# Ledger of designs, part 5: peptides against a protein of PDB entry 4XPM

Target 1, 160 residues: chain A of PDB entry 4XPM
Amino acid sequence: VMLHSKNVKGFLENTLKPYDLHSVDFKTSSLQSSMIITATNGGILSYATSNNDVPKNSINEINSVNNLKMMSLLIKDKWSEDENDTEEQHSNSCYPVEIDSFKTKIYTYEMEDLHTCVAQIPNSDLLLLFIAEGSFPYGLLVIKIERAMRELTDLFGYKL
Target 2, 67 residues: chain B of PDB entry 4XPM
Amino acid sequence: DIKGTIAFDTHGNVIESTGVGSQRIEDIGDLSKVTLDAEGFAQVQGDSLLVHLYKRNDITLAVYTSA

## One batch from the design tools (peptide; aimed at target 2 A42 H52 T65)

Design b2_p23_8_s4 (made by RFdiffusion4, then SolubleMPNN; from b2_p23_8, 13 letters changed)
Fold by OpenDDE base, seed 1:
Structure b2_p23_8_s4 (fold): chain B 160 residues (1-160), chain C 67 residues (1-67), chain A 23 residues (1-23)
Amino acid sequence: as target 1 above (160 residues)
Amino acid sequence: as target 2 above (67 residues)
Amino acid sequence: LSFSEEEKEFLRKLHDEILEEIL
């Protein structure tokens, strides 16, 4: 079953939920943003943000969206560079993963005080992007985005 | 009698931390070098705390106890 | 230093919970 745009949006919104480990006193903040962007130009195809208290069509909302666009472009550019850099692919910031029979990579990028992870959806022209606060540990963020990708099988092989 | 926990991946990145573990992130370097038994377990005595290690599927869990 | 079976099981379960709660 192919995902519709509304289903993708809802999925991304669900990924925003904070991580809560019940057996011990550990809980994260919500993800700041969860996005699917194009690997070609960093264009946002779908996104969700935890700070939805901004009035619709307000200047603040526009600025927020513009900021997301900027971050998406910057991360896409860095990702593109790393995909063409063998050394970067073997750094601690790169996690090679295999989902089913497909191989992809998860990259962690520090953006100011934010922790981000980006990964190419297997065999596709799409990137999944998580943006979190600096308190969100990278190890957890990586696993989170990997698990999320495993739920996006409908997008595997998607070409623009 | 758990005093804290740390979980980390093969890159040394934190997955979770609680209690005294949150203040001992620097221990990951040493903990990652500990030899585990065939089942993935090890215990390491340090200062006043005992560290209980368990690794499976490239994720190491460290539980700190007083004994 | 050795683990009891109960201690081992505790660690296994906590390890499992870490992964299960992510999404």
Scores: peptide ipSAE 0.730, ipTM 0.952, DockQ to the pose 0.653
OpenDDE base, seeds 2, 3, 4, 5: peptide ipSAE 0.728, 0.728, 0.728, 0.729; ipTM 0.952, 0.952, 0.952, 0.952

## One batch from the design tools (peptide; aimed at target 1 V1 G10 L152 L155)

Design b2_p24_2_s2 (made by RFdiffusion4, then SolubleMPNN; its pose is not in this set)
Fold by OpenDDE base, seed 4:
Structure b2_p24_2_s2 (fold): chain B 160 residues (1-160), chain C 67 residues (1-67), chain A 24 residues (1-24)
Amino acid sequence: as target 1 above (160 residues)
Amino acid sequence: as target 2 above (67 residues)
Amino acid sequence: LKELHEKILKEIYSEEFPKYQLTY
């Protein structure tokens, strides 16, 4: 089975869209970034960002990618620690979820002034990672990543 | 008239907030402990605002009104 | 209140993502 990065990137780009509610006067910003990374090393397999106003191969693009690499590694480390900590798994920062009988956990992490959430794609070596501005509420961010995960069933059980 | 809203999950995290609700996120701690009736409703009198609570599907909606 | 709750839920969960298709 081959994972095509271009197809994955297209999916991730669609996850960036904001919420705009009409029942109440509430809307969010777009996600800053959406990523699929390895659970083992935190390596980025695919990513999408809402800020595409940077010329390709520019120093600014390199810096932005490097920043994503650093964040993904840090979040992976936190996730790994929490997966081996029963107390952390019962904190308010951990959401056990079940999708079509497959179980996983969604973790929320504050990264400087950014709101992030990460979840292991069920039974896989992959993590889905959302990074948003601090104004994006955690409860809604969790709902968003859970909804996105439901559309990645083809990746359930994927091993590197 | 609605002065604001807060929707929050069972972990106490915000789903949405509007109006005065956006400035009263700290209320979630107390609101989450309020005993709801059999239909999932409750009312809590605050300072000058009345908070109407409704919980369904693990999401609590708090609506702030003047009375 | 109940109606508003239902409307909010409907809007939040109306978000759709195109299903990712894994190629063989």
Scores: peptide ipSAE 0.663, ipTM 0.951, DockQ to the pose 0.750
OpenDDE base, seeds 1, 2, 3, 5: peptide ipSAE 0.663, 0.662, 0.662, 0.662; ipTM 0.951, 0.951, 0.951, 0.951

Design b2_p24_2_s3 (made by RFdiffusion4, then SolubleMPNN; its pose is not in this set)
Fold by OpenDDE base, seed 5:
Structure b2_p24_2_s3 (fold): chain B 160 residues (1-160), chain C 67 residues (1-67), chain A 24 residues (1-24)
Amino acid sequence: as target 1 above (160 residues)
Amino acid sequence: as target 2 above (67 residues)
Amino acid sequence: LKELHDAILKEIYSEKFPKYKLTY
C-alpha cells in the first residue's frame, strides 16, 4: 500500500480552516500547519500550511519547511517520551479517545508561542499534528483533531 | 445582558471565550471546582459579575452577567 | 443557559472533514 502525499495534503488543507461559532461571537484563526508525520522518526509525510505567501523554492520556503521538520521531530520525541511515561499519560495534556473501537491519545504541547496537538492514528506508524497560534484554545484544538481523526479510518493500522 | 462566556472541558482547557470571559480565563481553576446541582447548574458571585454555570457532556459553559 | 450550551456543542461537534480515501 502506497500513501500518496498529494491526496493526504488535500485532506490536511481542509483541516486548516478556523472554527467560526455563531451561537457565541467566537472565531479562531486558521491552523498554522497540519501534518502527517511518522511516529518512528518524526518525518513529515505530508503537510499543509496557511502561510502560502512564500514563493515556491524560495529560501523562505526552505526555512519554513525546515522549521516544520524541526517542530515535527521535537513533537515526535516528546510524544514518544509520553507514550512511555504513565504519569504523562494521566496529565491534563493527554486526552484518551476512542474512535470506532480504536483507542488513541491526543496530546497538547506548547511550542514557543504556538499551540500544538498530536495524535497517533490508531494502530499506525503515523501521527496527525496540528499547529495553531497561541490564541487557538487547546480544548477546541483537541476537539478539532479528534473530529479530523474520525475521517482517517483508512489509515488506521497503517504501517510503514 | 451577557457580558461574556467561557466554555471549558474537563481538563480545564478553554474551548471558547467571549467578552469579559476572554479576560477571565484564570477563573477556570475556581469554576471547575464549583459544586453543580443535580441538573448541572450553579451560580457564583465573585466581583461585580455573576457567573452562571452549566455542565453537560463534559463541557462547562460559564456565562458572565451583571447583578 | 442550557440552550446556549447545547447550541455551542452542536457547532463544535458538527465539523466534518471530507473522508480521506486510501489509494493503492
Scores: peptide ipSAE 0.709, ipTM 0.948, DockQ to the pose 0.742
OpenDDE base, seeds 1, 2, 3, 4: peptide ipSAE 0.121, 0.077, 0.697, 0.164; ipTM 0.686, 0.581, 0.954, 0.525; seeds 1, 4 fail the geometry check

Design b2_p24_4 (made by RFdiffusion4)
Pose (drawn by RFdiffusion4):
Structure b2_p24_4 (pose): chain A 143 residues (1-50, 63-86, 92-160), chain B 67 residues (1-67), chain P 24 residues (1-24)
Amino acid sequence: VMLHSKNVKGFLENTLKPYDLHSVDFKTSSLQSSMIITATNGGILSYATSNSVNNLKMMSLLIKDKWSEDENDTNSCYPVEIDSFKTKIYTYEMEDLHTCVAQIPNSDLLLLFIAEGSFPYGLLVIKIERAMRELTDLFGYKL
Amino acid sequence: as target 2 above (67 residues)
Amino acid sequence: SLYDDLMNEIFSQEFSSPGPLTYS
């Protein structure tokens, strides 16, 4: 099994869109970046930007390790369930940036959102949880 | 009139804020400790501003008006 | 009412892909 590079890239591009509410006068900026990376090496499989390529590689590996450390050390952590599949959503303050990361269930892949510091964490968590619901094709993806 | 809003989740993280809500994010620590009535409502205030609370689906909405 | 409207707008955010994300 392999990834359909173009469609995953298109998916990540779609996750970039900002929230724009009219019920209250509220709007976010779009995500700074959205990435799927390996839980193993932190290597980037696919990404989308709305800063530079060099900067994404560093952040990705850093969040992979932070996630790895938290995932087995006997911040915010949100246990989630999707169609009886379990995963966890972590938030990490990366300098002035807000990030969310979650393992795609039963997979060797992580989904990572990078947003500005003005993007509310609670909203970033909802965005990534719903986005993961569209990634059932990647559940159980093993390297 | 409505002077601002804050919506926050069960971890106390913000989902959105407007008006004076964005200036009073620190209120969440107290607001999240408020025990709501049987229908999910409460009213509290720190100062001249009245905070109306409603919680459903693990999301608390606080709206700020005058008293 | 404000709460329901706000939550509907929060949950209205759509996520999709142009096609299947995997193949053999």

Design b2_p24_8 (made by RFdiffusion4)
Pose (drawn by RFdiffusion4):
Structure b2_p24_8 (pose): chain A 143 residues (1-50, 63-86, 92-160), chain B 67 residues (1-67), chain P 24 residues (1-24)
Amino acid sequence: VMLHSKNVKGFLENTLKPYDLHSVDFKTSSLQSSMIITATNGGILSYATSNSVNNLKMMSLLIKDKWSEDENDTNSCYPVEIDSFKTKIYTYEMEDLHTCVAQIPNSDLLLLFIAEGSFPYGLLVIKIERAMRELTDLFGYKL
Amino acid sequence: as target 2 above (67 residues)
Amino acid sequence: EDLHDDIMNEIFSQDFTPPGPLSF
């Protein structure tokens, strides 16, 4: 099994869109970046930006390790269930940036959202949880 | 009139804020400790501003008006 | 209550549909 590079890239591009509410006068900026990375090496499989490529590689590996440390040390952590599949969503303050990371269920992949510091964490968590619901094709993807 | 809003989740993280809500994000620590009535409502205030609380689906909405 | 539900509906209306299959 392999990834369909173009469609995953298109998926990540779609996750970039901002929230724009009219019920209250509220709108976010779009995500800074959205990435799928390996839970093993922190290597980037696919990404989308709305800063630079060099900067994403560093952040990705850093969040991979932070996630790895939290995932087995016996911040916010949100246990989630999708179609009886379990995962966890972590938030990490990366300098002035807000980030969310979650393992795609039963997979060797992580989904990572990078947003500005003005993007509310609770909203970033909802965005990534719903985005993961569209990634059933990647559940159980093993390296 | 409505002077602002804050919506926050069960971890106390913000989902959205407007008006004076964005200036009073620190209120969440107190607001999240408020025990709501049987229907999910409450009213509290820190100052001249009245906070109307409603919670459903693990999301608390606080709206700020005058008293 | 109605304001809360309107906010939630707008937040939950966000679309994350993939353009096609993501793996094969």

## One batch from the design tools (peptide; aimed at target 1 Y19, target 2 I15 V63)

Design b2_p25_2_s2 (made by RFdiffusion4, then SolubleMPNN; its pose is not in this set)
Fold by OpenDDE base, seed 1:
Structure b2_p25_2_s2 (fold): chain B 160 residues (1-160), chain C 67 residues (1-67), chain A 25 residues (1-25)
Amino acid sequence: as target 1 above (160 residues)
Amino acid sequence: as target 2 above (67 residues)
Amino acid sequence: SAAEAKLKKELKELHEKLLKEIEEQ
């Protein structure tokens, strides 16, 4: 049983929501973008963005999507490099995690002033990618994507 | 009287920061090296502030107080 | 001391609240 395209889109949109940690009076911004991309070429299979005020099919939307494509490709390339680099896998930017007996890794990457993290959906050809503002702390971003990954069991093992 | 907080993970990355903690992210390097007691607690004097540490489930919470 | 015990309790409770908030969001 696989998630329908609409279900995936809705899931990604839900991941955009910010954290509001009342206990310590800490709030984050919403994620700028949430994406599922291919591990092979960084192609975007599904995405959500917090900037929904852009008219559809406008030049601004096209440019925005193109920007996402560029970022996804760059991050995929970094991820690919790190997956073949033992040293990078032992850095503080790499979080080995286990979900339901499946092993994967979460990587954090600085993209200009943006904070990003990416993780391979276990045993799949897909990557989950979060893009946030620089004010979104990496530790919390990692927690967010790890928790989100646990909800994508339908995509575990997905092969292109 | 809490002056601020920092929560950080085992990689030294910030989970949250508030108050004076937001201005002292660099403290994580030293705080992560502090030996905790059997219950997961420690106290560290930092300049004019006292830092109270508690670690559980791989998350360390640092609370800054004046005393 | 009693004050120390109280402080530890409060710190622990704050940590627990933080964890709960993170898990629920």
Scores: peptide ipSAE 0.744, ipTM 0.950, DockQ to the pose 0.911
OpenDDE base, seeds 2, 3, 4, 5: peptide ipSAE 0.743, 0.742, 0.742, 0.743; ipTM 0.950, 0.949, 0.950, 0.950

Design b2_p25_2_s3 (made by RFdiffusion4, then SolubleMPNN; its pose is not in this set)
Fold by OpenDDE base, seed 2:
Structure b2_p25_2_s3 (fold): chain B 160 residues (1-160), chain C 67 residues (1-67), chain A 25 residues (1-25)
Amino acid sequence: as target 1 above (160 residues)
Amino acid sequence: as target 2 above (67 residues)
Amino acid sequence: AAAAEAEKAALKKLHDELLKEIEEQ
């Protein structure tokens, strides 16, 4: 089943939910943002944010969207650089993963005080991007995005 | 009598941390080098706390106790 | 020795619970 814009938006909204690990009494915050962006120019195709308190069409909403656009572009650029840098691909911030028979990489990037995680949807021109607070540990963020990626098989091979 | 926990992955990145573990993230470097037994267990005596280690499925759990 | 085995069992259980929670969320 093809994922339409509405379906993708709903999926991304669902990824915002925090972890609540009762076994060890650990709980995260919700993700600040979850996005699907283009690997070519960092354009946002779909996004969800946990900050829904901003009035619609307000200057604050515009600023927040602009901030997301800026962050997505910066992360895309860093991702592009790392994809052409074997040294960066062997750092502790790069996780080669295999989903079914498809290979991809998960990268973690610190953006100011935020923790971000990005991964190319296998064989596609798309990136999945999570933005979280600094309290969200990278190891768990990687797990989260890997699990989410496994649910996006319909986008595998998507070309712009 | 758990004083805290740290769970970390094979890259040394934190999965979760609680209690005293949250203040000892730097321990991961040393804990990741500890030789585990055939079942994935180890114990390491720290300053005043005992660290219990167990690794399975590429996740290492460190539990800090007083003894 | 018995206490040690009990501790290992508890640790393994905690790890399994943690893993399960992560996998299910």
Scores: peptide ipSAE 0.737, ipTM 0.950, DockQ to the pose 0.916
OpenDDE base, seeds 1, 3, 4, 5: peptide ipSAE 0.736, 0.736, 0.736, 0.737; ipTM 0.949, 0.949, 0.949, 0.950

Design b2_p25_2_s4 (made by RFdiffusion4, then SolubleMPNN; its pose is not in this set)
Fold by OpenDDE base, seed 1:
Structure b2_p25_2_s4 (fold): chain B 160 residues (1-160), chain C 67 residues (1-67), chain A 25 residues (1-25)
Amino acid sequence: as target 1 above (160 residues)
Amino acid sequence: as target 2 above (67 residues)
Amino acid sequence: SAAEEELRRKLKKLHEELLKEIEEQ
C-alpha cells in the first residue's frame, strides 16, 4: 500500500467530472467539491474544487477553504450523529453498501442549496465527501461516491 | 414518442430526469409502488401521459409517452 | 401485442444503455 498525497489529490480532481448520460440526454454539472476528511474531527486531508480560477493565497482562496472546512465539519458531525442513530440509518438518506466484503454507509445531506453525500471509507478513519449543486440528483450522487470508493481500496482500514 | 424520463433507485431518489420527467419527480412515490410483471415491466396511466416502467438492477426507469 | 413488445424492447435497451453509461463514467 503506497499512498501519495498527489495521487489522492488527483483522484479527487477526477471525481469532479460530471456525468453525461447521452442515452437519455441528461448531463450533470461538475461536483463543486470532493474531499477526504477525518471521521474524528472533520479535518480535510485532501480536497478538490471545480473552481480553480482562484489565485493561490488570495482572499478568495482562503474563503473557499474556510467554507470547505465549515462544511466538512458540519457534515462530519451529522454523519457521526447518524452513525449512532438506528432510525437515521434506515432512512432513505442512508445507503448501506458493501465493497469487497467491507460494509459501509453512504449518507446524503442537503446543505442549503447544495447536495452532498458522505461515506466512510471502509474500516477507516476517513470519510469521502462529495458536494454538488442542487441539480445533481441524489441517486446519481450516491452511485458516484460508491464507485469512487471502490477505487480507494488502498485507504481501506486506514487509521489515524 | 418519449416525452421524458425518470430513473430512480430503490430509495426513491432520482438518478436522472429529462423532459416532462423533470417536472414529475413527485411521481416517484407512486411509481415505486407499482407492481411490476415477471419481466420487470409495467404501464401506468398518469396525468395525460402514459408511464412505462422497467426495473432492473435496483434502478427503475420511467418513460413518459403520450400514449 | 407487437407494438407492446417493441416498446418493451426499447425500454429495456434504454435502461441497459443508461446503466452502461453510469458505469463507464
Scores: peptide ipSAE 0.748, ipTM 0.951, DockQ to the pose 0.891
OpenDDE base, seeds 2, 3, 4, 5: peptide ipSAE 0.748, 0.747, 0.747, 0.747; ipTM 0.951, 0.950, 0.950, 0.951

Design b2_p25_3_s3 (made by RFdiffusion4, then SolubleMPNN; its pose is not in this set)
Fold by OpenDDE base, seed 1:
Structure b2_p25_3_s3 (fold): chain B 160 residues (1-160), chain C 67 residues (1-67), chain A 25 residues (1-25)
Amino acid sequence: as target 1 above (160 residues)
Amino acid sequence: as target 2 above (67 residues)
Amino acid sequence: SAAEQAKLKEELKALHDKLLEEIYS
């Protein structure tokens, strides 16, 4: 089943929800943003943000989107560099993973005070990108994005 | 009684931290080097606290107790 | 004691199991 635009948006919105680990009384904040971007130029195909209190079409919303565009481009560039750097691929900031028969990598990047995580959707020209507060631990963020990617099988192999 | 916890992955990155564990993230470096028994358990004395370790499915849970 | 150690291990394992369940629920 092919994912429609509205389905992708809804999916990303669902990824925003925080973890609540009652067993150890640990709770995260919601993700700040969740995006699907192109690996080619970092263009945003779909996104969701936890701060939905900004009026639509307002200057604040435009600025917020522009900020996301900037971050997406920066992260895409870093990802591209790392994909061509064997040392970076062997750092603790890179998680090789296998989903079904497909292989991909998850990267964690510090963006100022934010914790980010990006992964290429297997065999595709698309990247899944999570942006969280600094209090969101990287190990859990990696688990989150891996689980999310497992739900995006319809996008596996997608080429622009 | 549990004074805190740290859970971390095979990369040494935090999955969760609570209590005194939140202030002892730097312990992961040493904890990751601890040899676990056949069942995945270990105990390590640190400062005035005892750290109980259990690893399964590539996630190590460290529980800090007074004894 | 051995019994106390066994109990601690079981509690730790149980906590880990619950944690995994919550993470991967």
Scores: peptide ipSAE 0.737, ipTM 0.948, DockQ to the pose 0.959
OpenDDE base, seeds 2, 3, 4, 5: peptide ipSAE 0.736, 0.736, 0.736, 0.736; ipTM 0.948, 0.948, 0.948, 0.948

Design b2_p25_4 (made by RFdiffusion4)
Pose (drawn by RFdiffusion4):
Structure b2_p25_4 (pose): chain A 143 residues (1-50, 63-86, 92-160), chain B 67 residues (1-67), chain P 25 residues (1-25)
Amino acid sequence: VMLHSKNVKGFLENTLKPYDLHSVDFKTSSLQSSMIITATNGGILSYATSNSVNNLKMMSLLIKDKWSEDENDTNSCYPVEIDSFKTKIYTYEMEDLHTCVAQIPNSDLLLLFIAEGSFPYGLLVIKIERAMRELTDLFGYKL
Amino acid sequence: as target 2 above (67 residues)
Amino acid sequence: SNNDLATTRNELKNLYNELMNEIFS
């Protein structure tokens, strides 16, 4: 099994969109970046930006390790369930940036959202949980 | 009139804020400790501003008005 | 006083439902 590079890229581009509420006068900026990376090496499989390529590689590996350390050390952590599949959503403050990361269930892949410091964490968590519900094709993807 | 709002989750993380809500994000620590009535309502205040609380689906909404 | 409180609570629920619909759309 392999990834359909163009469709995954398109998916990540779609995850970039900001929230724009009218019930209250509230709007976020769009995500800084959205990436799918390996849980193993932290290597980037696909990404979308709304800063530079060099900067994404560094952040990705860093969050991969931070996630890896938290995932087996016997911040916020949100246990989640999707169609009886379990995963965890972590938030990490990356300098002035807000990030969310979660392992795609039973897969060797992580989904990573990078947003500005003004993007509320609780909202970033909801965005990534719903986005993961669209990634059933990637559940169990093994390297 | 509504002076501001804050919505926050069970971890105390913010989902959205407007008005004085964005200036009073620190209120969440106290607000999250408020025990709501049987229907999910409460009213508390730190100062001249009245905070109306409603919680459902693990999301608490606080709206700020005058007393 | 009870009618004002009930109205305030209904308005607050409506605001909450509208906000959640937008968040979870």

Design b2_p25_5_s2 (made by RFdiffusion4, then SolubleMPNN; its pose is not in this set)
Fold by OpenDDE base, seed 2:
Structure b2_p25_5_s2 (fold): chain B 160 residues (1-160), chain C 67 residues (1-67), chain A 25 residues (1-25)
Amino acid sequence: as target 1 above (160 residues)
Amino acid sequence: as target 2 above (67 residues)
Amino acid sequence: SMEELKEELKKLHEELLKEIEEQLV
């Protein structure tokens, strides 16, 4: 089954949900944003945000989207740099992973007071990007994005 | 009684932290170097707390209790 | 006892993993 734009949007919205770990009495906030962006330009193909209290087409929404665009570009640039830097790929902020025999990397980036995590969808021109509050631990964020990528097999190999 | 917890991955990044554990994130550096037994367990004496370690599936759980 | 503590740790670890996996996307 092919993921249509609507399906992707819904999927990203689902990724926003927080963790509630009762076993240890730990709960996260919702992700601030979840995005699929192009690896080439950092252009946003699809996104979801937890802050939906802003009316559509309002100035506040426009500013919010613009902020997301800026963050996506910055993260894409950092990702691109790291993909060409062997030292960065061996840092604690880089997680090589394999999904169904496809190799990819998960990177964590601090963006001001936000915690971000980005990964190339295997063999694709797309990046999956999570943006969370600073209270969202990186280790859990990495788990979250890795598990999310496993559900995006329809996008594996997607080329622009 | 559990005073707090820290779960962390093989990169030393936090998965979760609660109670006193949330104030002891810096302990991960030392905890990650602790030699675990064949079952994946260890105990480490902290300042006033005892840390119980268990690692499985690349996730280490540290449980802080009174000594 | 030490054995009881180990069992509790294992259980807690298992529960933690289960919760993480159950709350996946």
Scores: peptide ipSAE 0.738, ipTM 0.951, DockQ to the pose 0.906
OpenDDE base, seeds 1, 3, 4, 5: peptide ipSAE 0.738, 0.738, 0.738, 0.738; ipTM 0.951, 0.951, 0.951, 0.951

Design b2_p25_5_s3 (made by RFdiffusion4, then SolubleMPNN; its pose is not in this set)
Fold by OpenDDE base, seed 1:
Structure b2_p25_5_s3 (fold): chain B 160 residues (1-160), chain C 67 residues (1-67), chain A 25 residues (1-25)
Amino acid sequence: as target 1 above (160 residues)
Amino acid sequence: as target 2 above (67 residues)
Amino acid sequence: SEAEERAALKKLHEDLLKEIYDQLV
C-alpha cells in the first residue's frame, strides 16, 4: 500500500528527532530539514523542518521554503552529477548500500556550514534528503538516512 | 578513566565524538590505518593519551584514556 | 587487567551500536 501524503509528512517529521546516545554521553541537534524530492527536477514532494516557529504565510516562511527549494535543487543536481561519475561513487562521500536486495547510494554533501545527505529511494524516482547542522556527524547522518529508507519500503519502485 | 571517545565508520566519517575525542577528529586518519588483532582490538599511544581501539561491524570505537 | 579493559571496550561498542540502531529514525 502506498503511503498517504499525511503519512509521509508525519514520517519526515519523525525523522527530525535527534540522537541521544547515553552510552557515550553524546547528543545531536534535531535535523534542520527532512525532505522527499524528485530525482528528475528536485521538486519537493514532502518536507518537514524543525523550525516550526515561523508564522504561516509570513515572509519568513516563504523565504524558508524558497531556501529549501534552492537546496533541494542544488543537491539533486550534485546527486545527478555523481550518479554519472564513477570517481565520485568511489569517494568517501558515497556509501553504497543494499536494502532488501535493492542497491542504492547515500551521498554526503556539505552545504555551507550544514551537513546534508541524500539517497535515492530504491528503484524509485525519489530522493530522501536530510539537512542537519554542522555538528551532526556525517557517519551518524548516513546511518540515520539508511534507517529511514528501510522504513520507506512503500515508496520503493515509485515512478513519477 | 575515559577522557573521550570517537566512533567512526569505514569511510573515516565520525559517528560520535565526546570529550577529548571531539578535539581529535583528525586522529581518525591515523587510527583507521592501525592494524587490529584477531579480536578487533588495538592500542595506540598518543601524545599524552592512550587510545584503545575496537572495531566490529564496520564501526571503530576509539576510547581515549590517560593510561 | 587487559581482559577487563577489552570487555569494557567491547561492551561500550555494543551499547553504542544498540542505541543507534534501536532508535527508529
Scores: peptide ipSAE 0.771, ipTM 0.957, DockQ to the pose 0.841
OpenDDE base, seeds 2, 3, 4, 5: peptide ipSAE 0.770, 0.770, 0.769, 0.770; ipTM 0.957, 0.957, 0.957, 0.957

## One batch from the design tools (peptide; aimed at target 1 F11)

Design b2_p26_6 (made by RFdiffusion4)
Pose (drawn by RFdiffusion4):
Structure b2_p26_6 (pose): chain A 143 residues (1-50, 63-86, 92-160), chain B 67 residues (1-67), chain P 26 residues (1-26)
Amino acid sequence: VMLHSKNVKGFLENTLKPYDLHSVDFKTSSLQSSMIITATNGGILSYATSNSVNNLKMMSLLIKDKWSEDENDTNSCYPVEIDSFKTKIYTYEMEDLHTCVAQIPNSDLLLLFIAEGSFPYGLLVIKIERAMRELTDLFGYKL
Amino acid sequence: as target 2 above (67 residues)
Amino acid sequence: MTNEEKEELENLHNELMNEIFEQADL
């Protein structure tokens, strides 16, 4: 099994959209970036930006390790269930940036959202949890 | 009139904020400790501003008005 | 709280949550 590079890239581009509420006068900026990376090496499989390529590679590996350390050391952590599949959503403050990361269930892949410091964490967590519900094709993807 | 709002989750993380809500994010620590009535409502205040609380689906909404 | 205040607050909460979850979906 392999990834359909163009469609995954299109998916990540779609996850970039900001929230724009009218019930209250609230709107976020769009995500800084959205990436799918390996849980193993932290290598980037696909990404979308709304800063630079060099900067994404560094952040990705860093969050991969932070996530790796938290995932087996016996911040916020949100246990989640999607169609009886389990994963965990972590938030990491990356300098002035807000980030969320979660392993795509039973896969060797992580989904990573990078947003500005003004993007509320609770909202970033909802965004990534719903986005993961669209990634059933990637559950169990093994390297 | 509504002076502001804050919505936050069970971890105390913010989902959205407006008005004085964005200036009072620190209120969440106290607000999250408020025990709501049987229907999910409460009223509390730190100062001249009245905070109306409603919680459902693990999301608490606080709206700020005058007392 | 009055019944009116409770109804207005609950409606605001539902409207806000609907918009959050609708915009969260792709």

